# Peptides against a protein of PDB entry 7PB4, part 28

Target 1, 105 residues: chain A of PDB entry 7PB4
Amino acid sequence: KMLNIKEYKEKLLSTLGEFLEDHFPLPDRSVKKKKKNIQESSVNLITLHEMLEILINRLFDVPHDPYVKISDSFWPPYVELLLRNGIALRHPEDPTRIRLEAFHQ
Target 2, 218 residues: chain B of PDB entry 7PB4
Amino acid sequence: DALQMAVGYFEKGPIKASQNKDKTLEKHLKTVENVAWKNGLASEEIDILLNIALSGKFGNAVNTRILKCMIPATVISEDSVVKAVSWLCVGKCSGSTKVLFYRWLVAMFDFIDRKEQINLLYGFFFASLQDDALCPYVCHLLYLLTKKENVKPFRVRKLLDLQAKMGMQPHLQALLSLYKFFAPALISVSLPVRKKIYFKNSENLWKTALLAVKQRNR

## One batch from the design tools (peptide; aimed at target 1 F103 H104, target 2 K152 R155)

Design b1_p30_2_s1 (made by RFdiffusion4, then SolubleMPNN; from b1_p30_2, 16 letters changed)
Fold by OpenDDE base, seed 2:
Structure b1_p30_2_s1 (fold): chain B 105 residues (1-105), chain C 218 residues (1-218), chain A 30 residues (1-30)
Amino acid sequence: as target 1 above (105 residues)
Amino acid sequence: as target 2 above (218 residues)
Amino acid sequence: MSYSEEAQQQLRLMVEELVILTAELRELEA
C-alpha cells in the first residue's frame, strides 16, 4: 500500500514537473531589456516546481507555522498565480509570507 | 512509404512557407486516416501521432482527426498513454479534444499493453471528475481502473458530493456501486441494484475498427 | 504572460492531489 502511494506520488511529481515546464516556464533570461541602470540582481529564480516543493514540505514539516517567506528567488508571477488560484494563502499579518492550502484537511 | 512520409510530416511540422501547406496537410492526414482504418497503426506511429494530437502543435480540427484515427494494429504502448495524459495537463488541447481522448482511452483500454503506470494516474483521472463534460467518460475509465486500494474515504466523499450536485447519474452510480463492492463499510447509502451498467460511451466511435483489430490479433 | 485558465485549473488539481498523497504517506510513515 505504502509503496503504491509512493510510486504514484513520484509519478505525479514527474508529470507535474513536465506540466510546469510546458505551461509555466521561467522567463528566458535572454530578454535582457537594455534598460541600463538596473543592477543585474543575479537572483536565481527558482522553478515553480521547486517553489511548490518548498511550500508542500513546509506545510507538513511545520504544521503549526506552515508559512514560507517570499524570497527574491520567487518569481512574482508565480506567487500571484498560486494566490489567485487558491493554491497558496498569504499570511494575515505578514504579506511577505505565504502557505500552501491545506487540501488534506 | 506514404504513411512514413505522413507521420514524418506531422512529427517535423510543415517546413516550407509554401502556399500549398493546407493541401499537403490534408494529403498526409488522409493517408494516416486511410491506413489507420484499414490496417491500424503500429505502436510507434500511435506514440508519435497521439502526442502530436494533444501537444497543440496543430489546430483543433487536425488534432481531432488525428485522435479519431488512433487505431492500433496490435497494441498501444502504455508509455504513449502516459505521455498523452501529461499533455492533457498542459492544457493546449481543447475541451472537445479532452473528451475525445477519454472516449478513445476507454475504447482502446483493452489494447493497451500494460496498465501499471496508468493505474498510478488514478488520482489524476479522479480529479477530472469535477469537469462536467469529462465526468461521464472519466467515470467509465475509473470503473475500468478501480482496485480495492483506490477506494479511499476521501474519494467516496467526493463522489457523494458530486452525486449531490449532479444528481443520480448512471455513470456515477456505476462507479459508486463498484466502490461499494470493494469497500461496503465506506458507503452507507443503499444504491439501487442496477442490473445494467450504463455508460454514455456505449456508442463507440471505433466499434467497427475495434472488431477488425480483434480479428487480426486472433 | 497570460496563463490559460485551463492550465491554472489543472495546476490546482494536481497540487491538491499531491498534498493529499503526501498527507497519506506521512500518516503511513508515523
Scores: peptide ipSAE 0.627, ipTM 0.444, DockQ to the pose 0.452
OpenDDE base, seeds 1, 3, 4, 5: peptide ipSAE 0.624, 0.626, 0.627, 0.626; ipTM 0.580, 0.401, 0.552, 0.402

Design b1_p30_2_s2 (made by RFdiffusion4, then SolubleMPNN; from b1_p30_2, 16 letters changed)
Fold by OpenDDE base, seed 3:
Structure b1_p30_2_s2 (fold): chain B 105 residues (1-105), chain C 218 residues (1-218), chain A 30 residues (1-30)
Amino acid sequence: as target 1 above (105 residues)
Amino acid sequence: as target 2 above (218 residues)
Amino acid sequence: MSYSEEAQQTLRLLVEELVILTAELRKLEE
């Protein structure tokens, strides 16, 4: 039973990965708009897959404080996407923190 | 079913002009209250009753009691909320009912099935910040709804003007802090780093019911 | 970027299922 669930989870993760690459890709870095002096802090944006993994892990690893701090690596449109679709919730007291919805509860 | 009869009474109105109108009303209201607090209401029942509570069909006391028992069994339809907001525009409900509705909306926010249409009402909710009685609850609602796309220069100006008028209110600072998070370039003012965002606990009226709903849906 | 409503709904469903499966696995590991 446990093996079957693990295998199914792995298949689901693979399917999710492919789905996210197709429908929710990161913006191409190529929009180097020539605007001069803003320190392009080359913040390495994480994929939506990586973001979801962080959120899922936090939900189960720290169930009493399941919130993740929004880092500069979090692409703002992904944060908005998750919040808009009820996949994530904003912390009621800290706008810089989000949690995954506890769909298992 | 007693609940179906009660909902039907509120929807269709009293069939017979009997002298016992008040007793019949109270009976049906108690039926709705009992089911709502015990089991929650179906989305369809909430759709009907929420619209009735805001339509001005009944008196303020009845509307208040109906609105207080708008507790979902599972989910609230976004369409029900949109319709309810439309009644706020018509102005047939009391100021106290409007306050209660915003408290309800904040408390039940996580139980609303979708947020897309509610997000389109962002401008309407934002305009309601000018109402001093609504402002704390509207700030909380906007805190839940606000996306980067909603953070516009004109809204920042309005929030700062409101802060200048009302003072440094905790709920307004919470919303401004969120705006600064999404658009730091639009808010040059140093906001006090509040470690804790304080909204008035709108959930207090439904805290026990919400716990029960969460337990049933687990 | 505007994402299709269908893609957003599918995303939600996939994440919901993944959370449920993760919870089930965690219970079996305890």
Scores: peptide ipSAE 0.618, ipTM 0.656, DockQ to the pose 0.302
OpenDDE base, seeds 1, 2, 4, 5: peptide ipSAE 0.617, 0.618, 0.618, 0.613; ipTM 0.627, 0.434, 0.411, 0.394; seeds 2, 4 fail the geometry check

Design b1_p30_2_s3 (made by RFdiffusion4, then SolubleMPNN; from b1_p30_2, 17 letters changed)
Fold by OpenDDE base, seed 2:
Structure b1_p30_2_s3 (fold): chain B 105 residues (1-105), chain C 218 residues (1-218), chain A 30 residues (1-30)
Amino acid sequence: as target 1 above (105 residues)
Amino acid sequence: as target 2 above (218 residues)
Amino acid sequence: VSYSEADKQTLRLLVEELVIVTAELLELEK
């Protein structure tokens, strides 16, 4: 039983990864070449996959405080996507913190 | 209802006089998407919309969105699939739409009511193996369709040639193993005994939708 | 950036399933 669930989880992770790459890719850095000298801080944006992994891990590793601080590496459209679609929740008192929805509870 | 109006819009095409054509299109597309993912679509609705998605009547973005929501409530008509394949022959759809169609066809294979006419299209699908983008999905489809009568010497040669060109791809190995099962005398090459048949992207975009369909039809 | 309703729904369902499966796995490992 446990082995089958592990295999299924790995399969789900793989499916999610491929799905996110195909349908929710990060914007190509190439488009920003035209405009001004804005020292856009070379903030390395993480993929939606990496963001979800962080949120899932926090949900299970720290169930009493499942919130993750929104970093500059979080692409704002992804944060908004998760919040608007009931995948994540904003902390009621701290708008800089989000949690994954506890779908298992 | 809202769905009938949306399907009717796609069937008849945009009425020239609408000032907000793009807003109307988006509204109807969202209606179809919402119903398809929530409840699935009737076989008749899939028949209409699938043909529209492949006909080239709308742009690639619209066609892609329509095709993504071709989720059955119960069954898909074989005739709808045959008509869809006929549109692939006309070549008005993009390469990405073709890939998506084959992915869809594999994903929805068990929901197609009959397979007799689809089996007659075996030769057409087999010819599509030469397209590198289609090859993995076509191998999976052929794995599902292949009967003993389809295993011919010329097809064995083509698969071996393709393997020589592309290397020992898991999807090609799966199909070759099936061919060897049906006609061991045609394949002298020792194929590695794979304990598990593996097709890339066996987890389709519709996995969750298909689970919902199976739950509704229990 | 506007995502299709289908893609958003698929995303939600995949994440939901992954959370459920992860919870089940953790319960079996206790």
Scores: peptide ipSAE 0.646, ipTM 0.462, DockQ to the pose 0.243
OpenDDE base, seeds 1, 3, 4, 5: peptide ipSAE 0.644, 0.644, 0.646, 0.643; ipTM 0.460, 0.454, 0.463, 0.448

Design b1_p30_2_s4 (made by RFdiffusion4, then SolubleMPNN; from b1_p30_2, 16 letters changed)
Fold by OpenDDE base, seed 2:
Parts: structure tokens; sequence; C-alpha cells
Structure b1_p30_2_s4 (fold): chain B 105 residues (1-105), chain C 218 residues (1-218), chain A 30 residues (1-30)
């Protein structure tokens, strides 16, 4: 039973990864529009898959404080996507923190 | 043979150079259709063609025709079904193809060699109840799959919420009745004693083909 | 970036299922 659930979880993760790559890809870094002065903050944006993995892990690893701080690596459109579609929630007192929705409760 | 050439065409994809791509595609599709309806397809042929139909490699019309002719000669491999469900997760197929797949899965359920891995997909199928177009067929599938261990409080809540939204649908009532059978303490609501389970059995596109399969395997 | 409504709905469903499965797994590991 446990092995089967593990295998199913891995299949779900793999399928989610493929889905996210196809439908929710990161913007191509190549649209460096030449506006001069904005410091190329070489912020390495993480994939939506990686973002979701962080959120899921936090939800289960720290269930009493399941919130993740929004870093500069979080692409703003992904944050808005998760919040607007009821996948994530903002912390009531700290708008810089988000949690995954506890779909299992 | 003609069938192997047709399957190979769908597997490898159209060779770029042929001016008559559409005529070639139609020829091979008709070959598959003819063999499938007359004799059924081998498990290996179903494995290949089912994945193709759900991968988005071809247009919706072609995918629909392929899926309609996924008729086994003997058995369908569970692995083929699991792979097919994986393609549903990727979302490269149309809503109509998803509906057709669930109809196919219900129709062919007894011809699938094993159910162990399919039973692990229970949660995925259950999540698809939220799709109004899929809901009747998913209820039927879940009715076939549901074991005592699948009946959880959160799933009962979701089914009752769906009933509140959609009304007393026969397919939903059938599933709820099964849930009450396995876990009577979780369902306080009096369900009408329906003597007959009413799934949309009338929509079995494969009824004649399935009778032929059963006759060949006797 | 505009995402299709279908893709957004599918994303939610997939994440929901992943959370549920993860919770079930954690209960069995405990």
Amino acid sequence: as target 1 above (105 residues)
Amino acid sequence: as target 2 above (218 residues)
Amino acid sequence: VEYSEEDKQQLRLMVEELVIVTAELKKLEA
C-alpha cells in the first residue's frame, strides 16, 4: 500500500512537471528589452514546479506555520496565479507570506 | 500486414514528404477501424494507439476516431490505461476526448487485465467529478472501483456538496449508495432505496463490439 | 501573461490531488 502511494505520488509529480512546463513556462530571459538603467538583478526565477514543491513541503513539514516568504525568485505572475485560483493563501498579517491551501483537511 | 503499417504510421508520425498526407492518414485510420471492429486489436496495438489518441499528436477528429476503435481482441493492459490517464493529466486532449475516454474505460473495464494500479488512480478520478461533463461517467467508473478503504469523510462531504449543487442525479445517488454500504456511519442522510442502478448504459458505443469480443473469448 | 481557464482549473485539481496524496502518505509513514 505505501509503495503504491509513493509511486502514485511520483507519477503525479512527473505529470505535474510536464504540465507546468507545457502550459506555465517561465518567460524567456531573452526579452531583455534594452532599457539601460535597471540593474539586471540576476534574480534566478524558479519554475512553478519548484515553487509548488516548496509550498507543499512547508505545508507538511511545518503544519503550525505553513507559510513561505515570497522571495525575489518567485515570479510575480505565478504568485498571483496561485492566489487568484485558490491554490495559495496570503498570511493574514504578513502579505509577503503565502501558504498552500490545505486541501487534505 | 496492413494493420502493422497503419499502427506504424501513427506511432512514427506522418513522413513530411508526402503530398497526400490526408489521404494516407485516412487510409491508415480506416485500416485500424476495420480490423478493430471485425477482430479487435491486440493489447500491444491498443497500448500504442491509445497513447497516440490522448497525446495530442493528431487533431481531435483523428483522436476521436482512434479512441472509438480501441476494441480489444482479448485483453487491455492496465499499463496502457495508466499511461492514458497520465495524458489526461497533461491536458493535451479536448474535453470531448476526455468524455469519450471515460466512456471507453467504463465500457472496457472488464477487459482490463488487472485493476491494482487503476485503483491507485481513485483520487484522480474522484477529482474529475467536479467536471459536469465528466461527472456521470466518473460516477460509473468510481462505482466499479470503490472499495471500503476509498470511502473517506472528505470524499463523502464532496459528494454531498455535489448533490446539493446538481440535485439528486441517478449516477451520484448510485455512488452515494455504495459509499453508504461501505461506511454507513459517514452518511446520515436517508438515501432512496433504488432497486435499479441507473447509469447511462444506453450510451455504450461499443455494445455490439463487446458482445463480439465475449463470443471470441469463449 | 493570460492563462486559459481550463489550464488554471487543471492546475488546481492537480495540486489538490498531490496535497491529498501527500497527506495520505505522511499518515502511513507516521
Scores: peptide ipSAE 0.638, ipTM 0.448, DockQ to the pose 0.424
OpenDDE base, seeds 1, 3, 4, 5: peptide ipSAE 0.633, 0.637, 0.634, 0.633; ipTM 0.435, 0.394, 0.435, 0.438

## One batch from the design tools (peptide; aimed at target 1 F103)

Design b2_p8_3 (made by RFdiffusion4)
Pose (drawn by RFdiffusion4):
Structure b2_p8_3 (pose): chain A 91 residues (1-28, 43-105), chain B 212 residues (1-189, 196-218), chain P 8 residues (1-8)
Amino acid sequence: KMLNIKEYKEKLLSTLGEFLEDHFPLPDVNLITLHEMLEILINRLFDVPHDPYVKISDSFWPPYVELLLRNGIALRHPEDPTRIRLEAFHQ
Amino acid sequence: DALQMAVGYFEKGPIKASQNKDKTLEKHLKTVENVAWKNGLASEEIDILLNIALSGKFGNAVNTRILKCMIPATVISEDSVVKAVSWLCVGKCSGSTKVLFYRWLVAMFDFIDRKEQINLLYGFFFASLQDDALCPYVCHLLYLLTKKENVKPFRVRKLLDLQAKMGMQPHLQALLSLYKFFAPALISVKIYFKNSENLWKTALLAVKQRNR
Amino acid sequence: LAIEELLE
């Protein structure tokens, strides 16, 4: 069961990365890829389940933040505009 | 053959400025509906015309008439439905066309050969609940399509939030009752749906439905 | 949807 989940996870991640690079590229400060941004969000969601918010730095391309916000992937902090969290789809 | 000429004409897409082309389009569309309302269309023709209508090609009236004449002689391929969902995801489709398509998918549900690959698009179907114009028809579709595996906690939570936003709507209540039946531990809380009149009820489709 | 499946 574990190995099957692992194989599925790795396949899903690789295909997701390819899809992101194909459909959501950077334009050319130092910006990070959308993949790294999603990785930070996923890591913070499970590492700190009581505060899954991550601060928005200058490396976050605003179009990516707005893309994640429009599609119900990322959620804004009720008071602090510089923080965003990942939607907890698992619950 | 008389119908294949119209299928090829619609596959060629819209043509130049109209000198006599309005009459040509009308003749081809009339031929298709006559065939559809007399004895029905085959799976291949349906696969072609449904996806042509759900694409950005041709105006709204042509797509509406094509959707209203999408009556199967036998069965409907599921791959055609998958491509139709994908065309919906493209976004170059009219709202009224989307409503008509969901109505058609509800009406033609028992004439699709397989429904497992359609059920795999449950997420795309569920995401359309945000749109309050598609909400009743999407709920009617999900009432038919929902299996036990589809009742995920996230979806229950989002459906409860949508109920709180819109109120206890009949279609939302029916879908929530189905979810309660399938997963009572995730939440506490088929049949009549408004605007569920079968627009595609020909006599032969009726005899096939009764034979079903 | 892929992200939802991943988180699940």

Design b2_p8_3_s1 (made by RFdiffusion4, then SolubleMPNN; from b2_p8_3 with A2L E5Q)
Fold by OpenDDE base, seed 4:
Parts: C-alpha cells; structure tokens; sequence
Structure b2_p8_3_s1 (fold): chain B 105 residues (1-105), chain C 218 residues (1-218), chain A 8 residues (1-8)
C-alpha cells in the first residue's frame, strides 16, 4: 500500500512536472551581474514541481499538521496559483503556512 | 535632483524623525507626478516605484497615485513587470491596485522593452481570469500576449466555462475569437464575427501621456 | 480531482 502511494506520488509529480514546466516556468532572472552591491538576497526560487513535492511530502509525513511554511524560495505567483486553484489552503491562523488540499474528496 | 530625492524617499521609506511625514510624502509624490507626466520616468525609476506601489509599503491612496504616474520616458523593463506580478501575488496590495496595475500593463504594453519573460507569465495571467474585477483587463492583456502555443484545450474549456458563467462579454469574446483564429478545431462554438475588436476599457488613464511619450520618441 | 481538472 505504501509503495503504491509512493508510485502514485511519483507519477503524479512527474505528470504535473511536465505540465507545470511548460505552462508555469520560472522567469529567467537574467541576473545581469551589474556590480551594484544590492544584496538582492539571491534566494534560489524553487520550481512549482518542487513546491508541490514539498506539500505532498508534508501531507504524507505529517498528516495531522500538513502545513508548510512559505519560505523565500516560494515564488509568490506559484503560491497564488496553488491557492486560487484550490490546490493549497492557507492556515486559518497563520497566512505564512499552506497545506495541500486533500485530493481524496 | 528633486526626482532622485523623491524616489529615494519612497525606496528608503520615511525617516522616523520627520514630524511632517505627510507633507514630505506629498511633496515627493508631487515631484514624481510632475516629472512623470511632463517627461516620463526612466526605466530604473519605474522599476523602483512600481515595486513600491505594489509592495504594500504605503497606503492604497499613495500606491494608486504612484501607479498612475508610472509613465515611461522611453521603455519599461520587462523585469519590472515580472517583479510587479510577484508583488501582486503577495497579497499586500488592494484589489483596486491590482486592477490599476493590469490597466497600466495594458496601456504601457508597447513600451515594455521585451516580451519573452512576460509571455512566460501567460499561465498566471490566465489564472486571474476568474477574478471578475480583473477579467476585462486580463482578457485584453491575454489578447496581446496570446500565441498559438498558448491555445490549449484546457484553456479553451476554461474560457467557455467562464463565458457560460459571465455571459457574452466583449472582452471574453475578443479573446475567444483570437483563440479560434489560432486553433479553430478547439472551438466548435460559432462566435459572432466581430469586425472590430473593442476592449471597452481601452480608454486608459494615460491616453494623453502616451501620446506625449510617442511624440517624444519619434 | 482539482489537479486532474488542471491537467485535463
């Protein structure tokens, strides 16, 4: 049963990964290294695929507290996309935390 | 110069010690407004001020005024737009600010230096169609951005569903017509042949300013 | 289901 869940997860992530890469790619931040010392915290943005993987993993690993804290690596448009499509929900008391909506209903 | 001081004020924020915070803010805002409407703003100034307007750093009234004066001297950087979209999604700006941004984006579309990165945001803009307040402007934006590769079955379905919900909206019809042009096999529904695509909201707040920009850049 | 709706 657990293997089937992992396989299903992997298949889901793989299928979603291609779709998400095609339709919701990260903008190519041509960080032109212009020398100005603006500590733009080079926070590496994660892909939407990686974000979903984190959310799915959290749901499986900690089903009683399936919320993930939004990090600086979470591109805001991705967060908004997940929330608007009902794929994720914000924590009612902490807007910095999101969970994957249970696909099982 | 006065503009640099004004931009610097908005970037750094008000220094705590100023007793007349509102007067200082108004002074700098007027400086930005005056320069923007007379001469336009440099791409770097727009980059800074646009992000400030959308970041929620200031109140809605200030943000609105800043957005209204995001008039380019020459070009707008696509990077500024990408960053702006990110700020919109953070949820610190009002719904009215979001509407104003999309109006601005449509109005200033031709002045954006490149479209490659903006085209990558197509899916995000499309997802915003479900917002009734944004829908007319997003349709217009999508009309400007849509390429054949963007016309997918799932998007067609979503547009048709939206049409079923909202009725025959001119802006939605315009977008659907474009979709049908690129992928006629995906849209079996007979769309009225509109000879002229009119986005009713094509009248933007910047009409006079845009004319002036075009005249200066000729 | 929602993801399926997005993928469909």
Amino acid sequence: as target 1 above (105 residues)
Amino acid sequence: as target 2 above (218 residues)
Amino acid sequence: LLIEQLLE
Scores: peptide ipSAE 0.041, ipTM 0.875, DockQ to the pose 0.160
OpenDDE base, seeds 1, 2, 3, 5: peptide ipSAE 0.040, 0.041, 0.037, 0.038; ipTM 0.875, 0.874, 0.873, 0.875

Design b2_p8_3_s2 (made by RFdiffusion4, then SolubleMPNN; from b2_p8_3 with A2L)
Fold by OpenDDE base, seed 1:
Structure b2_p8_3_s2 (fold): chain B 105 residues (1-105), chain C 218 residues (1-218), chain A 8 residues (1-8)
Amino acid sequence: as target 1 above (105 residues)
Amino acid sequence: as target 2 above (218 residues)
Amino acid sequence: LLIEELLE
């Protein structure tokens, strides 16, 4: 039973991942190294696929508190995309926490 | 330079020592406004000030005034636009600021140095079509950005659904007509042949400023 | 809706 859930999760993530990579890629932050100390905020952004994986894992690991805290690695447009499309919901009392909605039906 | 001091004030915040914070703020804001409307701003200045206007660091009135004077001397960096879109999604700016940003983005579109990364944001802009306040301006932006590869069956369905909900809006019709041009097989519905593409608020707030920018860069 | 579209 657990193996089937993992396989289903992987398949879902894989199918979603291809679509998300094609239609919602991360912007290429390859700013040409001109010399000036532009401290580009070195925050490593995760892919939308990785973000969904985190949300799904939290739902399975902690179903009674399925909320994930938004980190600096969460690209704001991705968060907004998930929220606007009803894929994720914000915690009613803590707007910095989101959960996966599609799996709570 | 007065402009550098003004930009530095907005970037670093008010230095504690000034008793009259509001007068200092107004002075620097007027400096930025005056230079922007007369000469335009450098790409670096726009990068800094645009982020400040959208970050929620200052009040809505200040943010609105800053955004209204984001007039380039020559070009706007694509990176500034990508960063700005990120700030819009953080939700620290007002709805009116979001509308103003999209109006600005459409108005300044030709002055953006590159479009490659902005084109990657196509899906995010498309997702904003459901916002009634943004929809007219987003349609105009998408009309400028849309390539054949962006015209997908699911997006066609979404546009048709939106049209069913909102009615036959001129800005939606313009975008649908472009979609039909790129992918006629995906749109079986007969679209009225509108001779003139009409987007809401074709007269932008920057009309005079844009003419001046074009004259300086000739 | 997006998930449904993605699963489609």
Scores: peptide ipSAE 0.034, ipTM 0.868, DockQ to the pose 0.136
OpenDDE base, seeds 2, 3, 4, 5: peptide ipSAE 0.032, 0.032, 0.028, 0.032; ipTM 0.870, 0.868, 0.863, 0.873

Design b2_p8_3_s3 (made by RFdiffusion4, then SolubleMPNN; from b2_p8_3 with A2L E5K)
Fold by OpenDDE base, seed 1:
Structure b2_p8_3_s3 (fold): chain B 105 residues (1-105), chain C 218 residues (1-218), chain A 8 residues (1-8)
Amino acid sequence: as target 1 above (105 residues)
Amino acid sequence: as target 2 above (218 residues)
Amino acid sequence: LLIEKLLE
């Protein structure tokens, strides 16, 4: 039973992955290394696929508290996309936490 | 330089020592406004000030004034626009600031140095069509950005659904007409042949400034 | 359902 859930999750994520890469890619932050010390905050942004994986994993691992804290690796447009489309919900008391909306209703 | 001092003030924040924070803020804001409208701003200055205006560091009145004077001397960096879109999504700016940003983006579109990364944001802009306040300006932006590869069946469906909800809006019709041009097989509906593409608020707040920028870069 | 919500 657990294996089937993992496989289903992987298949779902894989199917979503191509779509997400095609329609919602990360902007190439390849700032040309001009010499100046622009400490561009080298925060590694995760893909939308990876973000969804984190949210799905949290829902399965901790169903009683399925909320994930928004980190600096979460690209704000992705967060907004998930929230606007009803894929994710903000915690009612903590706007820095989001959960995957249970699609089973 | 007075401009460098003003930009530095907004970037670093008020230095504790000034008793009259409001007068200092107003002085620096006027400096930025004066230079921007007379000469335009360098791409680096726009990068800094645009992020400040959208970050929620200052009040809405200040942010609005900063955004209104984001006039380039020559070009706007595409990276500045990408960063700005990120700040808009953080939700620390007002709805009016978001509207103003999209108006600005449409008005300044030709002065953006590259469009490659902005084109990658197509899906995010398209999602913003659902916001009634943004919809007219987003349609105009999408009209400028849309390529054949962006015209997908699901987007056509979304536009038709939006039209069913909002009615036959001129800005939606303009975008749908462009979609039909790129992919006639996806749009079976007869669109009225509008001779003139009309977007709401075609007269932008920057009309005079844009003319001046074009004259300086000739 | 997720794809549908992303397309909405």
Scores: peptide ipSAE 0.257, ipTM 0.892, DockQ to the pose 0.122
OpenDDE base, seeds 2, 3, 4, 5: peptide ipSAE 0.257, 0.251, 0.256, 0.259; ipTM 0.890, 0.890, 0.891, 0.889; seeds 2, 4, 5 fail the geometry check

Design b2_p8_3_s4 (made by RFdiffusion4, then SolubleMPNN; from b2_p8_3 with A2L E4K)
Fold by OpenDDE base, seed 1:
Structure b2_p8_3_s4 (fold): chain B 105 residues (1-105), chain C 218 residues (1-218), chain A 8 residues (1-8)
Amino acid sequence: as target 1 above (105 residues)
Amino acid sequence: as target 2 above (218 residues)
Amino acid sequence: LLIKELLE
C-alpha cells in the first residue's frame, strides 16, 4: 500500500513536472555580470515541481500538521499560483505557512 | 544630485532622524515626480523605485505616487518587471496598486528592453484573469504577449468559462479573437467580428509623458 | 480535480 502511494506520488509529480516546466518556468536570472556589486540576493529558488513535492511530502509525513513554512526559496508567483488555483491553502492563523489542499474530497 | 538623494532616501531610508519625516518624504517624492515627468527616469532608478513602490515599505499613497511617476527616459529593464511581478505576488501592496501596476505595464510595454522573460510569465498573468479588477488590463497585456505557442486548449477553455461567467466583455473578445487567429481549430464559437479592438481605459495616465519620451528618443 | 483542471 505504501509503495503504491509512493509510485502514485512520483507519477503525479512527473506528469505535473513536465507541464509546470513548460508553462511556469523560473525566469532566467542570467543577469549579465556587469562588474558592479549588485549583491543579487543569491537565494536559490526552487522549481514549482520541487515546491509541490515538499507540500506533498509534508502531507504524507505529518498529516496532522501538513503545513509548510514559506522559505526564501519559494518564488512568490508560485505561491500565489498554488493559492489562487486552490492547490494550496494558507494557515488560518499563520500566513507564512501553506498546505496542500487534499483533493480527496 | 537632487534625484540621487531622493532615490537614496527611498532605498536606504532617512540618513538622519529628521523630526520632520513627512516634509522630507514629500520633498523627495516631488523631486522624483518632477524629474520623471520632465525628463524621465533612468532604468536603474525605475528598478529601485518600482521595487520600493511594490514592496510595502511605504504607505499606499506614497506607493501610488511613486508608481505613477515610473516614466522611463529611454527603456525599462525587463528584470525590473520580473521583480515587480514577484512583489505583487507577495501581497504587501494594495489591490489598487496592483491595478495601477498592470495599467503601467500595458502603457510602458513598448519601452521594455526585452520580452523574453516577460513571456515566461504568461501563465501567471493568465491566472490573474480571474480577478475582476485586473481582468481588463490583464487581457490587454495578454493581447500584447500572446504567441501561437501560448494558445493551448486549457487556456481556451478557461477564457470561454470566464466569458460565460462575466459575459461578452470587449477585452475578453479581443483576446479570444487573437486566440482564434493563432489557433482557429481550438475555437469553434463564432466570434463577432469587431472592427475596433477596445480595451478599457485606452487613455492611460501617462499619455502626455509617453509622447514626450517618444519625442526625446527620436 | 484542481490540479487536473490546471493540467487540462
Scores: peptide ipSAE 0.051, ipTM 0.843, DockQ to the pose 0.164
OpenDDE base, seeds 2, 3, 4, 5: peptide ipSAE 0.049, 0.047, 0.049, 0.050; ipTM 0.846, 0.843, 0.846, 0.847

Design b2_p8_4 (made by RFdiffusion4; failed a check: a repeat of another design)
Pose (drawn by RFdiffusion4):
Structure b2_p8_4 (pose): chain A 91 residues (1-28, 43-105), chain B 212 residues (1-189, 196-218), chain P 8 residues (1-8)
Amino acid sequence: KMLNIKEYKEKLLSTLGEFLEDHFPLPDVNLITLHEMLEILINRLFDVPHDPYVKISDSFWPPYVELLLRNGIALRHPEDPTRIRLEAFHQ
Amino acid sequence: DALQMAVGYFEKGPIKASQNKDKTLEKHLKTVENVAWKNGLASEEIDILLNIALSGKFGNAVNTRILKCMIPATVISEDSVVKAVSWLCVGKCSGSTKVLFYRWLVAMFDFIDRKEQINLLYGFFFASLQDDALCPYVCHLLYLLTKKENVKPFRVRKLLDLQAKMGMQPHLQALLSLYKFFAPALISVKIYFKNSENLWKTALLAVKQRNR
Amino acid sequence: TLYQMVEE
């Protein structure tokens, strides 16, 4: 059961990365990839379940933040505009 | 054959400026509907025309008439439905066309050969609940399509939030009652749906439905 | 599509 989930997870992650690079590229400060941004968000969601917000730095490409906001993937902090969290799909 | 000429004409896409082309398009569309309303269309023709209508090619009237004449002689391939969902995801489709397609998918539900690959698109179907123009028809479709495996906590939460936003709407209540039946631990709270008239009810489709 | 993949 565990190995099956692992194989599925790895396959999903690799295909997701390829899809992101194919359909959501950077234009050319130092910006990070959307993959790294999603990784930070996923890591913070499970590492700190009581505060899953991550600050928005200059390395976050505003179009990526707005993309994640429009598609219900990322959510804004009720008061602090510099923080965003990942939607807890698992619950 | 008379119908294959019209299928090929519609596969060629829209052509030049109209000198006599309006009459040609009308003749081909009349031939298709005559065949559809007399004895029905085959699976391959339907696979072609449904996806042509749900694409950006041709105007709204042509796509509307094609959707209103999508009547199967036997069955409907599910791969055609998958491609149709994919064309809906493209976004170059009219709102009224989307409503008509969901109405067609509800009406033609028992004429799709397999529905497992369609159920795999439950997420794409559920995401369309945000749109308040598609909400009743999407709810009617999900009432038919929902299995136990599809009742995930996230969807229950989002459906409860949508109920709180829109109120206890009939279609939302029917879908929520189905979700309660399938997963009472995740939440507490088939049949009549408004605007559920079968626009595609030919006599032969009626005898096939009775035989079903 | 992206939403679905992320949700999965």

